# Peptides against a protein of PDB entry 5NXQ, part 117

Target 1, 114 residues: chain A of PDB entry 5NXQ
Amino acid sequence: EIQIPVSMAAEEEYLRSKVLSELLTDTLENDGEMYGNENEVLAALNGAYDKALLRLFASACSDQNVEKALSLAHELKQDRALTAAVKISERAELPSLVKKINNIREARYEQQLK

## One batch from the design tools (peptide; made by RFdiffusion4, then SolubleMPNN)

Design b2_p27_6_s2 (from b2_p27_6, 10 letters changed)
Fold by OpenDDE base, seed 5:
Structure b2_p27_6_s2 (fold): chain B 114 residues (1-114), chain A 27 residues (1-27)
Amino acid sequence: as target 1 above (114 residues)
Amino acid sequence: DIIDEYYQLTEEQKQQIEEFEKRVEKE
């Protein structure tokens, strides 16, 4: 079986998931719910998006590219994904990145409370 | 890999994505 490089596969999945997420998001904003389960579908799509993004994030961490990793973390949609990013950063022994991602998480929590 | 260790999608979520993709293809 043909083995696809992890980085290439991650990028492809990221792009695919991004397109699907954006498509449904736009549909909901313009047309509203049609089937009644769009919010769940969107959550699933965003989950896939985040998972793909986390692979890119992990790659950036492995490359010691903290700035790229941080930029990717900002694009994560779900809090659960940010938590995963923290764990990845901890494993990569990047404490400064850990702190910055936690700041992102805290900022989002504060926004939700408003 | 480490991603699967720290972040997982449920089978239901995977199915929802697949169904959505099929819907998009038909439209």
Scores: peptide ipSAE 0.640, ipTM 0.936, DockQ to the pose 0.556; fails the geometry check
Fold by OpenDDE base, seed 4:
Structure b2_p27_6_s2 (fold): chain B 114 residues (1-114), chain A 27 residues (1-27)
Amino acid sequence: as target 1 above (114 residues)
Amino acid sequence: DIIDEYYQLTEEQKQQIEEFEKRVEKE
């Protein structure tokens, strides 16, 4: 049986989820809702997207690539995923990264209040 | 897997993704 490295599998899932999320997003913007549940489907797709990103994020943390980890965190869509990224960063003992991710989350909170 | 520990998708979300993928494949 052929075994695929975790990092390659994570990258594949990220790309797949990204394409699906972008596809539905574009469809909604151009054609609107057709079935009536597209927003829920999009939320699910974005959830899968974020989960795949978190795997890449964790890999970057393990590699001590803080810059890459932070870049990936900026791509996370959901607040729940940012919270997970903080927990991963704490476990990886990267306090500077924790602070920077919390700054991302705070900035998004402020934008939602405007 | 630490990701599964900190972040989960519901079964409903997984099913919604699967159904969407089927729709995309048929188009």
Scores: peptide ipSAE 0.640, ipTM 0.936, DockQ to the pose 0.548
Fold by OpenDDE base, seed 3:
Structure b2_p27_6_s2 (fold): chain B 114 residues (1-114), chain A 27 residues (1-27)
Amino acid sequence: as target 1 above (114 residues)
Amino acid sequence: DIIDEYYQLTEEQKQQIEEFEKRVEKE
């Protein structure tokens, strides 16, 4: 069996999850709900999307590419994914990145309060 | 795996994604 490098697999999963999430989002906006469970499916897709991003994020952290890591963190959708990103950053001993990710979290909370 | 340590999907979520993919592929 052909083994795919971890980095390539992570990139593939990111692209796959991104396309599926965007597709369903567009479908909901244009056609509405057809089966009645689309919001639940979308939540699952967004979860997979975030997980794939976290793999790319972790890779960026390992490469000490803070700029790339931060850019990826901005693309995360769920708060629990941002929390995971913080933990990964802490483990990678990147305190500046930790602070910036926490700023993202705080900003999103403030927007939700408005 | 570090990602599995900090972030997980439920089996139900995984199944929903798989079913959605099959639906999309058939369209």
Scores: peptide ipSAE 0.641, ipTM 0.936, DockQ to the pose 0.572
Fold by OpenDDE base, seed 2:
Structure b2_p27_6_s2 (fold): chain B 114 residues (1-114), chain A 27 residues (1-27)
Amino acid sequence: as target 1 above (114 residues)
Amino acid sequence: DIIDEYYQLTEEQKQQIEEFEKRVEKE
Protein backbone atom coordinates (compact mmCIF):
# COMPACT_ATOMS: atom_id res chain seq x y z
CA GLU B 1 0.00 0.00 0.00
CA ILE B 2 1.34 3.37 -1.02
CA GLN B 3 1.53 5.94 1.76
CA ILE B 4 0.27 9.29 0.58
CA PRO B 5 1.75 12.35 2.27
CA VAL B 6 -0.55 13.74 4.92
CA SER B 7 -0.66 17.15 3.30
CA MET B 8 -1.75 15.78 -0.05
CA ALA B 9 -4.31 13.48 1.52
CA ALA B 10 -5.71 16.33 3.57
CA GLU B 11 -6.04 18.56 0.52
CA GLU B 12 -7.82 15.84 -1.41
CA GLU B 13 -10.25 15.13 1.40
CA TYR B 14 -10.87 18.83 1.86
CA LEU B 15 -11.73 19.28 -1.80
CA ARG B 16 -13.90 16.17 -1.90
CA SER B 17 -15.85 17.14 1.19
CA LYS B 18 -16.20 20.70 -0.02
CA VAL B 19 -17.65 19.62 -3.35
CA LEU B 20 -20.10 17.21 -1.74
CA SER B 21 -21.24 19.81 0.75
CA GLU B 22 -21.73 22.41 -1.96
CA LEU B 23 -23.57 19.91 -4.14
CA LEU B 24 -26.08 19.02 -1.47
CA THR B 25 -26.48 22.63 -0.41
CA ASP B 26 -27.30 23.63 -3.97
CA THR B 27 -29.66 20.69 -4.35
CA LEU B 28 -31.57 21.68 -1.25
CA GLU B 29 -31.84 25.26 -2.43
CA ASN B 30 -33.02 24.36 -5.91
CA ASP B 31 -34.90 21.08 -5.53
CA GLY B 32 -35.74 20.90 -1.86
CA GLU B 33 -35.78 17.71 0.16
CA MET B 34 -36.27 14.46 -1.71
CA TYR B 35 -35.42 11.81 0.85
CA GLY B 36 -36.17 13.72 4.02
CA ASN B 37 -32.75 13.33 5.62
CA GLU B 38 -30.79 15.88 3.60
CA ASN B 39 -30.22 18.26 6.49
CA GLU B 40 -28.71 15.49 8.55
CA VAL B 41 -26.52 14.41 5.65
CA LEU B 42 -25.43 17.99 5.12
CA ALA B 43 -24.42 18.26 8.75
CA ALA B 44 -22.34 15.13 8.33
CA LEU B 45 -20.73 16.46 5.15
CA ASN B 46 -19.93 19.74 6.85
CA GLY B 47 -18.40 17.77 9.67
CA ALA B 48 -16.15 15.92 7.26
CA TYR B 49 -15.30 19.19 5.56
CA ASP B 50 -14.26 20.74 8.84
CA LYS B 51 -12.20 17.74 9.84
CA ALA B 52 -10.26 17.86 6.60
CA LEU B 53 -9.79 21.59 7.01
CA LEU B 54 -8.52 21.08 10.54
CA ARG B 55 -5.77 18.86 9.20
CA LEU B 56 -4.69 21.67 6.91
CA PHE B 57 -4.99 24.04 9.84
CA ALA B 58 -2.78 21.86 11.99
CA SER B 59 -0.21 21.73 9.22
CA ALA B 60 -0.17 25.50 9.03
CA CYS B 61 0.28 25.70 12.79
CA SER B 62 3.19 23.29 12.59
CA ASP B 63 4.76 25.55 10.00
CA GLN B 64 4.23 28.50 12.34
CA ASN B 65 2.22 30.08 9.55
CA VAL B 66 -0.28 31.96 11.67
CA GLU B 67 -1.68 33.91 8.74
CA LYS B 68 -2.51 30.76 6.80
CA ALA B 69 -3.88 29.07 9.90
CA LEU B 70 -6.17 31.99 10.61
CA SER B 71 -7.42 32.05 7.03
CA LEU B 72 -8.28 28.38 7.27
CA ALA B 73 -10.04 28.88 10.59
CA HIS B 74 -12.35 31.41 8.95
CA GLU B 75 -13.45 28.68 6.55
CA LEU B 76 -14.53 26.33 9.33
CA LYS B 77 -18.30 25.90 9.40
CA GLN B 78 -19.13 24.36 12.76
CA ASP B 79 -18.52 25.77 16.21
CA ARG B 80 -17.11 22.50 17.48
CA ALA B 81 -14.50 22.71 14.72
CA LEU B 82 -13.47 26.16 15.92
CA THR B 83 -13.14 24.71 19.38
CA ALA B 84 -10.86 22.05 17.98
CA ALA B 85 -8.83 24.72 16.20
CA VAL B 86 -8.34 26.52 19.51
CA LYS B 87 -7.10 23.34 21.13
CA ILE B 88 -4.73 22.70 18.25
CA SER B 89 -3.44 26.26 18.50
CA GLU B 90 -2.90 25.86 22.22
CA ARG B 91 -0.93 22.68 21.61
CA ALA B 92 1.13 24.52 19.02
CA GLU B 93 1.79 27.27 21.59
CA LEU B 94 0.32 30.01 19.43
CA PRO B 95 -1.57 32.21 21.91
CA SER B 96 -2.14 35.02 19.42
CA LEU B 97 -3.88 32.58 17.11
CA VAL B 98 -5.95 31.28 20.00
CA LYS B 99 -7.22 34.77 20.67
CA LYS B 100 -8.05 35.39 17.04
CA ILE B 101 -9.96 32.13 16.68
CA ASN B 102 -11.90 32.85 19.84
CA ASN B 103 -12.82 36.18 18.30
CA ILE B 104 -14.22 34.33 15.29
CA ARG B 105 -16.26 32.12 17.57
CA GLU B 106 -17.58 35.05 19.58
CA ALA B 107 -18.53 36.88 16.41
CA ARG B 108 -20.57 33.90 15.25
CA TYR B 109 -22.29 33.70 18.60
CA GLU B 110 -23.28 37.33 18.29
CA GLN B 111 -24.68 36.69 14.83
CA GLN B 112 -26.82 33.85 16.13
CA LEU B 113 -28.28 36.10 18.78
CA LYS B 114 -29.48 38.60 16.19
CA ASP A 1 -3.41 11.86 15.81
CA ILE A 2 -4.14 15.30 17.20
CA ILE A 3 -7.10 15.84 14.89
CA ASP A 4 -8.75 12.61 15.96
CA GLU A 5 -8.19 13.63 19.54
CA TYR A 6 -9.97 16.96 19.24
CA TYR A 7 -12.47 16.35 16.44
CA GLN A 8 -14.40 13.23 15.56
CA LEU A 9 -17.21 12.13 13.30
CA THR A 10 -19.72 9.62 14.57
CA GLU A 11 -20.16 6.29 12.86
CA GLU A 12 -23.62 7.41 11.86
CA GLN A 13 -22.22 10.50 10.19
CA LYS A 14 -19.65 8.42 8.34
CA GLN A 15 -22.35 6.07 7.16
CA GLN A 16 -24.54 8.94 5.99
CA ILE A 17 -21.69 10.38 3.97
CA GLU A 18 -20.97 7.02 2.39
CA GLU A 19 -24.59 6.50 1.45
CA PHE A 20 -24.81 9.98 0.00
CA GLU A 21 -21.71 9.38 -2.09
CA LYS A 22 -23.26 6.21 -3.47
CA ARG A 23 -26.41 8.13 -4.32
CA VAL A 24 -24.47 10.83 -6.11
CA GLU A 25 -22.53 8.23 -8.05
CA LYS A 26 -25.71 6.54 -9.25
CA GLU A 27 -27.27 9.79 -10.46
Scores: peptide ipSAE 0.641, ipTM 0.936, DockQ to the pose 0.550; fails the geometry check

Design b2_p27_6_s3 (from b2_p27_6, 9 letters changed)
Fold by OpenDDE base, seed 2:
Structure b2_p27_6_s3 (fold): chain B 114 residues (1-114), chain A 27 residues (1-27)
Amino acid sequence: as target 1 above (114 residues)
Amino acid sequence: DIIDAYYQLTEEQRKLIEEFEERVEEE
């Protein structure tokens, strides 16, 4: 049995979930509801997407690559995923990254108020 | 919850790394 490298597996899952999420989103925008379970599917896909991103994020933190980690954090969709990214950054002892991610979170909160 | 599950995995990974570092220092 062939063991896939962790980074490659994470990237594969990210790409898969990203493509499926985008396809479903486009379908809803253009054609509306088709099968009656689109909302649940979207929720599941968003979760898988963010989880895959967090794996990449953790890898970037392990490499002490703050720039790459920050770029990945901007791609996270759910607030709870940003919270997870903060905790990962804290564990990686990257306080500058913690602050930058909190700025992203605050900006999104402000947008929701508009 | 998949996010919570990920937290648990990262904690486990951290512990494995710490154990590895301890073994290297003892050698």
Scores: peptide ipSAE 0.063, ipTM 0.538, DockQ to the pose 0.023
Fold by OpenDDE base, seed 5:
Structure b2_p27_6_s3 (fold): chain B 114 residues (1-114), chain A 27 residues (1-27)
Amino acid sequence: as target 1 above (114 residues)
Amino acid sequence: DIIDAYYQLTEEQRKLIEEFEERVEEE
């Protein structure tokens, strides 16, 4: 039996979660029909999506691929996921990445206040 | 929480990075 590499498994989960999240979002936006649990499902899917991204993010940090890590951070949806990315970056001793991710968080916070 | 869920990963990543830095310093 062939074991799937961790990075490949993370990529697969990311893609799966992304597709499902997009399908649900499109359904809600285009059809306008809600049955009462779609928001909860969407939140769960977004959680899985961010979790998968964070695994990829951690891998990028371990490779010291700061540009890839930053690109992945921009794809994170939840603020708590960005917070996790900061913690990962701190533990990876990448202060420049920490600063850049905090800038993303601040920008999103300001946008929500408008 | 989400941070706790990644604690083990962050520790592993940190170790890998430290090992890399040590190799660079030894060269």
Scores: peptide ipSAE 0.083, ipTM 0.570, DockQ to the pose 0.021
Fold by OpenDDE base, seed 3:
Structure b2_p27_6_s3 (fold): chain B 114 residues (1-114), chain A 27 residues (1-27)
Amino acid sequence: as target 1 above (114 residues)
Amino acid sequence: DIIDAYYQLTEEQRKLIEEFEERVEEE
């Protein structure tokens, strides 16, 4: 029996959810709503996407790869996901990463106010 | 959900984090 490493499994889930989310987004932008449930599907996919990203993020932190962790944080879509990333960073004792993720959050808030 | 994802870190991930913290403390 071949055991798949946890990090590899997380990467596979991330890539799957990312591709599906992007394809659906592109479809909505180019062709509009086709079935009337695309927004619901997109919301579900976004949730799965952020969840998968957070596991990759945690793995990056555990691997002492701060640069990768920060890059992954930039890809998170939901604010609550960024909050979770902050908590993971705190647990990993990476205060510089905590600050940078909070900067991402603040920048998004400012953008939404425009 | 996202909160569950945070609290459901794998044992492997937890151990790696702990090992990292111990290494930093020893330096």
Scores: peptide ipSAE 0.108, ipTM 0.597, DockQ to the pose 0.023
Fold by OpenDDE base, seed 4:
Structure b2_p27_6_s3 (fold): chain B 114 residues (1-114), chain A 27 residues (1-27)
Amino acid sequence: as target 1 above (114 residues)
Amino acid sequence: DIIDAYYQLTEEQRKLIEEFEERVEEE
């Protein structure tokens, strides 16, 4: 798994906490229950987590805050979420961020090949 | 799904660009 640079550790913790807060808020606002086996539960959790991150990511991109956006991207779990982050970055006209996110994806691919 | 939504928006933009380029080439 790709590690966030030490210099961004504090920002990572902040952003992770913020995402968790939003997830908990969404959970409290919805009466829905998770159904299925363990794998389905995990998939749903990951989906919800990445969705929350992407909302924050989009906001960061809108603010042209590349540092915050990159920190959020490192927290994304699913490759499809990273792909979405790339597309959001492209739309936001942040080519440097696009490159950095692609580097994250490539690094994760390398780990899967090992 | 927000992931799909964001991807689709970008894809739509790409398609619009491609369609524009095709029209220019045909002229």
Scores: peptide ipSAE 0.102, ipTM 0.533, DockQ to the pose 0.017

Design b2_p27_6_s4 (from b2_p27_6, 12 letters changed)
Fold by OpenDDE base, seed 1:
Structure b2_p27_6_s4 (fold): chain B 114 residues (1-114), chain A 27 residues (1-27)
Amino acid sequence: as target 1 above (114 residues)
Amino acid sequence: SIIDEYFKLSEEQRKQIEEFEKRVEKE
């Protein structure tokens, strides 16, 4: 089988999951659940979303494109995804990026406390 | 990998997404 490049596949999945997640989020906020599994679907979509972003993030780290990597990290939704991004950054030996991502995490923690 | 460790969609999750996508397409 012909394999699609990882970055291309990740970009496609990012866009797909982003659009579907936004659509479902709006639907849930405005109309609530209709089929009864929307929250589970949303969780799955957000998981796919963050996973795709992390793949793009890892690629950016490999390219030593810290600015792009940081931008992608800001788009991550789940804290566990940020944790993964930190670990990826550590493995890529990008301490400045590690610090900046941790700042994102701390900022989100502070927002949750309000 | 780090990503695979933290994020792995189950078959059920994949199915749920697919079904939702189909609903969106039909609307």
Scores: peptide ipSAE 0.410, ipTM 0.884, DockQ to the pose 0.850
Fold by OpenDDE base, seed 4:
Structure b2_p27_6_s4 (fold): chain B 114 residues (1-114), chain A 27 residues (1-27)
Amino acid sequence: as target 1 above (114 residues)
Amino acid sequence: SIIDEYFKLSEEQRKQIEEFEKRVEKE
């Protein structure tokens, strides 16, 4: 069996999870629950989505592509994913990226307060 | 790893996604 490179597999899962998450989100907003487990499915999709993004993020950090890493961080949905991104950035010794990701997190906190 | 620590997908979660995907494909 052919082994798929990590980045390629991550990109595929990112796209898959993104499309399904967007579809389900729209369905829930417009039609509500149909089977009763949609919120659980959405949570799973968002988890898969952020996990895939984090793999891409880690790859970008490894490549020292800070701008790409930051762009990917903006795509992350969950706060815990941003936390993971900060930890990855710290391990990669990219303090400027750490600060910028923390700014994203703080901005989202402020958005929730208004 | 950091990623696996924060994002461990269970078999149930994977199954739920696959079942949803199948429903989408059959609609």
Scores: peptide ipSAE 0.411, ipTM 0.884, DockQ to the pose 0.863
Fold by OpenDDE base, seed 2:
Structure b2_p27_6_s4 (fold): chain B 114 residues (1-114), chain A 27 residues (1-27)
Amino acid sequence: as target 1 above (114 residues)
Amino acid sequence: SIIDEYFKLSEEQRKQIEEFEKRVEKE
């Protein structure tokens, strides 16, 4: 069995989940539910999407590439994913990145209040 | 790991995604 590099595998899963999530979201908006489990599939896809991004994020942190890590964090959808990103940043001892990610979280909280 | 702790896909979820992907491919 051939071992695929983590970053390559994560990139593939990110793209896969992104495309499928966007397609399903558009389908639900325009056509509604057809099979009855679309919402569950979408939740799973969004989870897979953020998980893949977090792997890329962790890789960027390992490379001490704060700029790339921050860019990836902006693409995260779920708050729990941002929380995970904060913890990853803390473990990587990148306090500046921690602060920037928390700013993203705060901004999203404010949006929910409006 | 931190990522695995926060994001665990069940077998059912993986199956649902796979089935959806197959439907998309056939359309």
Scores: peptide ipSAE 0.405, ipTM 0.883, DockQ to the pose 0.876
Fold by OpenDDE base, seed 5:
Structure b2_p27_6_s4 (fold): chain B 114 residues (1-114), chain A 27 residues (1-27)
Amino acid sequence: as target 1 above (114 residues)
Amino acid sequence: SIIDEYFKLSEEQRKQIEEFEKRVEKE
């Protein structure tokens, strides 16, 4: 069986989910729900998006590319994904990255409370 | 793994995404 490299597969899924998520988001904003399950589909797409990003994030951490890892973390949508990124960073023993990701998470919480 | 623990797409979610892709393709 031919195996696709993890990074290539993650990049492909990231791009796929990103495009579909953006398209569906625009559709929902302009036309609303037409089939009744668009919000569920969007949630699934955002999940796939964050999962793919986390694969890329983990790869960046493995490469000790902290700046790339941080930039990817900024693209994460869900709080649970940021939490996962923190745990990955902790396992990779990158405390500065842990702090910066926690700052992102805290900032988003504060914005939601306004 | 950490990623798999936090993000497991159900078969229903996979099906929903696939159906959405097909709809997009037809438009």
Scores: peptide ipSAE 0.401, ipTM 0.882, DockQ to the pose 0.800

Design b2_p27_7_s1 (from b2_p27_7, 7 letters changed)
Fold by OpenDDE base, seed 4:
Structure b2_p27_7_s1 (fold): chain B 114 residues (1-114), chain A 27 residues (1-27)
Amino acid sequence: as target 1 above (114 residues)
Amino acid sequence: MEEEEREKKIEELRETAEKELKELLES
């Protein structure tokens, strides 16, 4: 087995899951369910997407690249993923990043209330 | 990479993704 660097693997999975999620989302919005398991597959893909992003996020934090980390956090879809990003930021001792990610989370809460 | 080649590569990626998605849904 050929070992792939974590960052490369994460980027590959990010791109893969992103494209698949977009395709499936568009299909569901335009054509509805055809197989009956689209929502389940989409949930799995979104999970993989956020997982990959979080790996990239962790790498960015390790590199002390706060700007990149914040950009990645904005791309996270699930609230639980944002929570994970906060925890990663806390462990990396990046309080400013923690605050900014929490702002993203709060903004999404407000958006959901509308 | 030449622009035309880039566009072809993007299209190939889309086709691959669509095939994979279909396989996922049918599995």
Scores: peptide ipSAE 0.151, ipTM 0.616, DockQ to the pose 0.423
Fold by OpenDDE base, seed 5:
Structure b2_p27_7_s1 (fold): chain B 114 residues (1-114), chain A 27 residues (1-27)
Amino acid sequence: as target 1 above (114 residues)
Amino acid sequence: MEEEEREKKIEELRETAEKELKELLES
């Protein structure tokens, strides 16, 4: 059996979920709901998306690639995913990254309050 | 694929994603 490396699998799922999420979002915006469950599908895709990103994020942290890790963190959608990213950064002993991710969270909190 | 099966698959995807995200946070 061919085993796909974790990072490669995560990248694949990231791209998959990203594309599907974008397509579904566009469809909803342009055509509205067709089946009535698109929002639930989108939520599931976004979950898979963040999951994949977090795996890539963890890999970047393991590589001590803060720049890549931060870039990935900016792509995270859910607050719980950002929280997970902070946790991963802490484990990787990257305090500068922790701070930067927290800044992302704070910025999003401010946007939610508007 | 039957609609019921499709809905089930969507739910499974959601649950799996949420579970593993939580595990990443708590591990």
Scores: peptide ipSAE 0.042, ipTM 0.549, DockQ to the pose 0.030; fails the geometry check
Fold by OpenDDE base, seed 1:
Structure b2_p27_7_s1 (fold): chain B 114 residues (1-114), chain A 27 residues (1-27)
Amino acid sequence: as target 1 above (114 residues)
Amino acid sequence: MEEEEREKKIEELRETAEKELKELLES
């Protein structure tokens, strides 16, 4: 049995869940529900997606790669995932990244109010 | 039974993902 590095596993899961989420979203928009539980599946996929991204995000923070970390944060879907990213950034002692992620979160809040 | 099992698995995955995100936040 081959042990897969954490970063590779996270990248794979990110891509997997991203593709599946996009496909499912498109299907729902174009064809509607086929099995009746697509929304639940989508929620699960989005959770896996953000989880994988957060692992990549943590790795980027560990590497002190703020630019990459910020790019990954922009791809996060759930607000709770952004909150987690903030906490990770704080623990990594990257205050500039904290501020930028908070800006992302605030922007999304404003969009939801519209 | 198959559909029920599938749906149960989906819910399990959802709950697991949510728990892990919560743990990351609270850890």
Scores: peptide ipSAE 0.040, ipTM 0.540, DockQ to the pose 0.028; fails the geometry check
Fold by OpenDDE base, seed 2:
Structure b2_p27_7_s1 (fold): chain B 114 residues (1-114), chain A 27 residues (1-27)
Amino acid sequence: as target 1 above (114 residues)
Amino acid sequence: MEEEEREKKIEELRETAEKELKELLES
């Protein structure tokens, strides 16, 4: 059987989880919970979203495409995903990217305090 | 994935996403 390349699979899952997360978020904001498990499903979708992004991020790092990697990092939702992106950047020996991602994390921390 | 292909894929996903989401929530 034909196996889908990792990058294509990650892109597809990113798009899938992004669309589903946006639709569910909008539904919750407009209509509220209807089934009682929406928040749990949304958390799972957001997890899948960040996981897919991290795979794309890793590919960008491998390609030494710092600009693309940074753009993808900005799309990450969870702090733990940003932490993972830092570790990936460190392994890829991209210290400038590490600093920029840490700046993203710090900025989000400051926003949470406001 | 090229931008044009991405936009097309997103549109396709939007057409089926509500049904899939309903299945996820009701399962």
Scores: peptide ipSAE 0.161, ipTM 0.684, DockQ to the pose 0.753

Design b2_p27_7_s2 (from b2_p27_7, 8 letters changed)
Fold by OpenDDE base, seed 4:
Parts: structure tokens; C-alpha cells; sequence
Structure b2_p27_7_s2 (fold): chain B 114 residues (1-114), chain A 27 residues (1-27)
């Protein structure tokens, strides 16, 4: 069997999780009917989505591609994923990226207070 | 082992989501 590079595997998982998450989100928003664990499914899909993104993020950090890493961080859905991105950035010794991601977190917090 | 179990659960939930989507398309 063909071995898929880590980055490619992460991208595939990202795309798969993204489309599934979007489909379920659209269903919940437009149909409005819930028959069970839809929220849990959405959370799980979002988790997988963020996990895939974080793998791409880590790769970008490894490449010292701060701009790409920052762009990926903006796509993260969960606060815990942003926290993980901060930790990855710290390990990669990218303090400027750490600051920028923390700004994203703070901005999202402020938006929730509206 | 814990991570494996988590991944299996996520896959199960994905399958559920896909099933619901299919049901929506057929409704």
C-alpha cells in the first residue's frame, strides 16, 4: 500500500472533516430538527477538523512559515485548538506567532461577549 | 489505547453524520 506523507494525510483528513462538519452544520441551521446526538457528532467532527488543521499547523511551524501557520490558526474552530496552536508555536520558538494566536483567542472571547 | 478508542468513537460519529445526511437527501 502507498504510504501517504504526513502533510498529505493531514490535508485529506482536514478536507474530509471540513465537508462533513459543514454538511451537518447546514442541516442543523436550515432543517432545525435534531433526533439525537447531532451536537455531539458536530463536536466530534469539529475536533477531527481542528486536529487535522493542527497537524498542518505544526508542519507550517516546522517549515518556519509563520504566515501560513497564522492563516491555519484562523481556521481553527475550538478555543482548545488555539491553545494547542500556542503550545506548538512555543515549542517551535516562534514568539511572534504565539502573540498573534493569543490575539485571535482574545478577539473570539470579546465577540462572544456581544 | 485511549487515543485509539477516541478515534474509533469519532469515526462512529462521522458514520452517523453521513447516515443522517443520506437520510436527508432521500427525504
Amino acid sequence: as target 1 above (114 residues)
Amino acid sequence: EEEKEREEKIEELREDAEERYRELLLS
Scores: peptide ipSAE 0.022, ipTM 0.472, DockQ to the pose 0.052
Fold by OpenDDE base, seed 5:
Structure b2_p27_7_s2 (fold): chain B 114 residues (1-114), chain A 27 residues (1-27)
Amino acid sequence: as target 1 above (114 residues)
Amino acid sequence: EEEKEREEKIEELREDAEERYRELLLS
């Protein structure tokens, strides 16, 4: 096993997972075959994706890297994940980040209503 | 029947890919 810094390993894992997620999503959306469970599968994948992102997000918060944390928050897909990010930010005592994430959440909510 | 078998195989492959993806994300 190749030993690399934990932070780098996490980022590489994220990138690999992101690429795989995109490939799987594209395949499911464009293959023309529906089995009735695609939405559930995608939801599950999104959940796992957000979970991985939140781990990176928590790490960024621990490093007090607000910019990186915010960037990661924009990549979150589910509203519940944004809520989790807010909680993590609150625990990290990053009020500015809390406000920014809430803005993201509100913006998405408004977009869904249109 | 042949079409059904093909669809089932495709679904199996998708499920396998999903599992591998999950493993990657949770590692």
Scores: peptide ipSAE 0.021, ipTM 0.452, DockQ to the pose 0.093; fails the geometry check
Fold by OpenDDE base, seed 3:
Structure b2_p27_7_s2 (fold): chain B 114 residues (1-114), chain A 27 residues (1-27)
Amino acid sequence: as target 1 above (114 residues)
Amino acid sequence: EEEKEREEKIEELREDAEERYRELLLS
């Protein structure tokens, strides 16, 4: 497993997150469909993607950059990853961020019910 | 010239991030 530096410039962190999202999308749209294993690719990539994002998220929390942390949380794919983000936020003593992430989670549940 | 330098720096950062992501997925 590659280690993402815990200390990185805000701009680099943003670009990294953006590139991650783009690469994930491209892989699903092209490679997954081409080989008929989209669901398998999605499952594998979602885990790695969210794990990478959570590292960036933790870094943002450490920097007390709530806006960046929230932006990263919106990019998380799995509910369990959002739960992890909440726990990280709690430990970082960022209650406002906790509330906002919980709102994201609730919104996703409501959307699934429709 | 200043804008060109900034653009080159951004491209370098994107390339680095892309490489790290690939490495993460393959690791």
Scores: peptide ipSAE 0.019, ipTM 0.400, DockQ to the pose 0.227
Fold by OpenDDE base, seed 2:
Structure b2_p27_7_s2 (fold): chain B 114 residues (1-114), chain A 27 residues (1-27)
Amino acid sequence: as target 1 above (114 residues)
Amino acid sequence: EEEKEREEKIEELREDAEERYRELLLS
């Protein structure tokens, strides 16, 4: 069995989840119809996508690469994932990143209000 | 009855596709 580096494994999972999520989203947008379990599939894909992305995020935090971490945080879809990113940033002792991620969360809350 | 059978088959195919997606994401 071949051991894949953690970073490569995370990137592979990220890309896989991203492709599937985008394909399903595009299909729903183009067809404009739901035929059954699409919502459940989307929820599962979004969860997997964010989970994979958080692995990359954690790696960036470990490298003290705030710029890369912030870019990854912008790609997170779910609020709970942003909350997880905050916790990771706190553990990495990156207070500037914590503030920036909280700004992302606040911006999304404002969008939901409109 | 034929329509019900068709719908059941479609649902089965959807479930199979969803399972394939899950397997791919977990691989």
Scores: peptide ipSAE 0.021, ipTM 0.392, DockQ to the pose 0.048

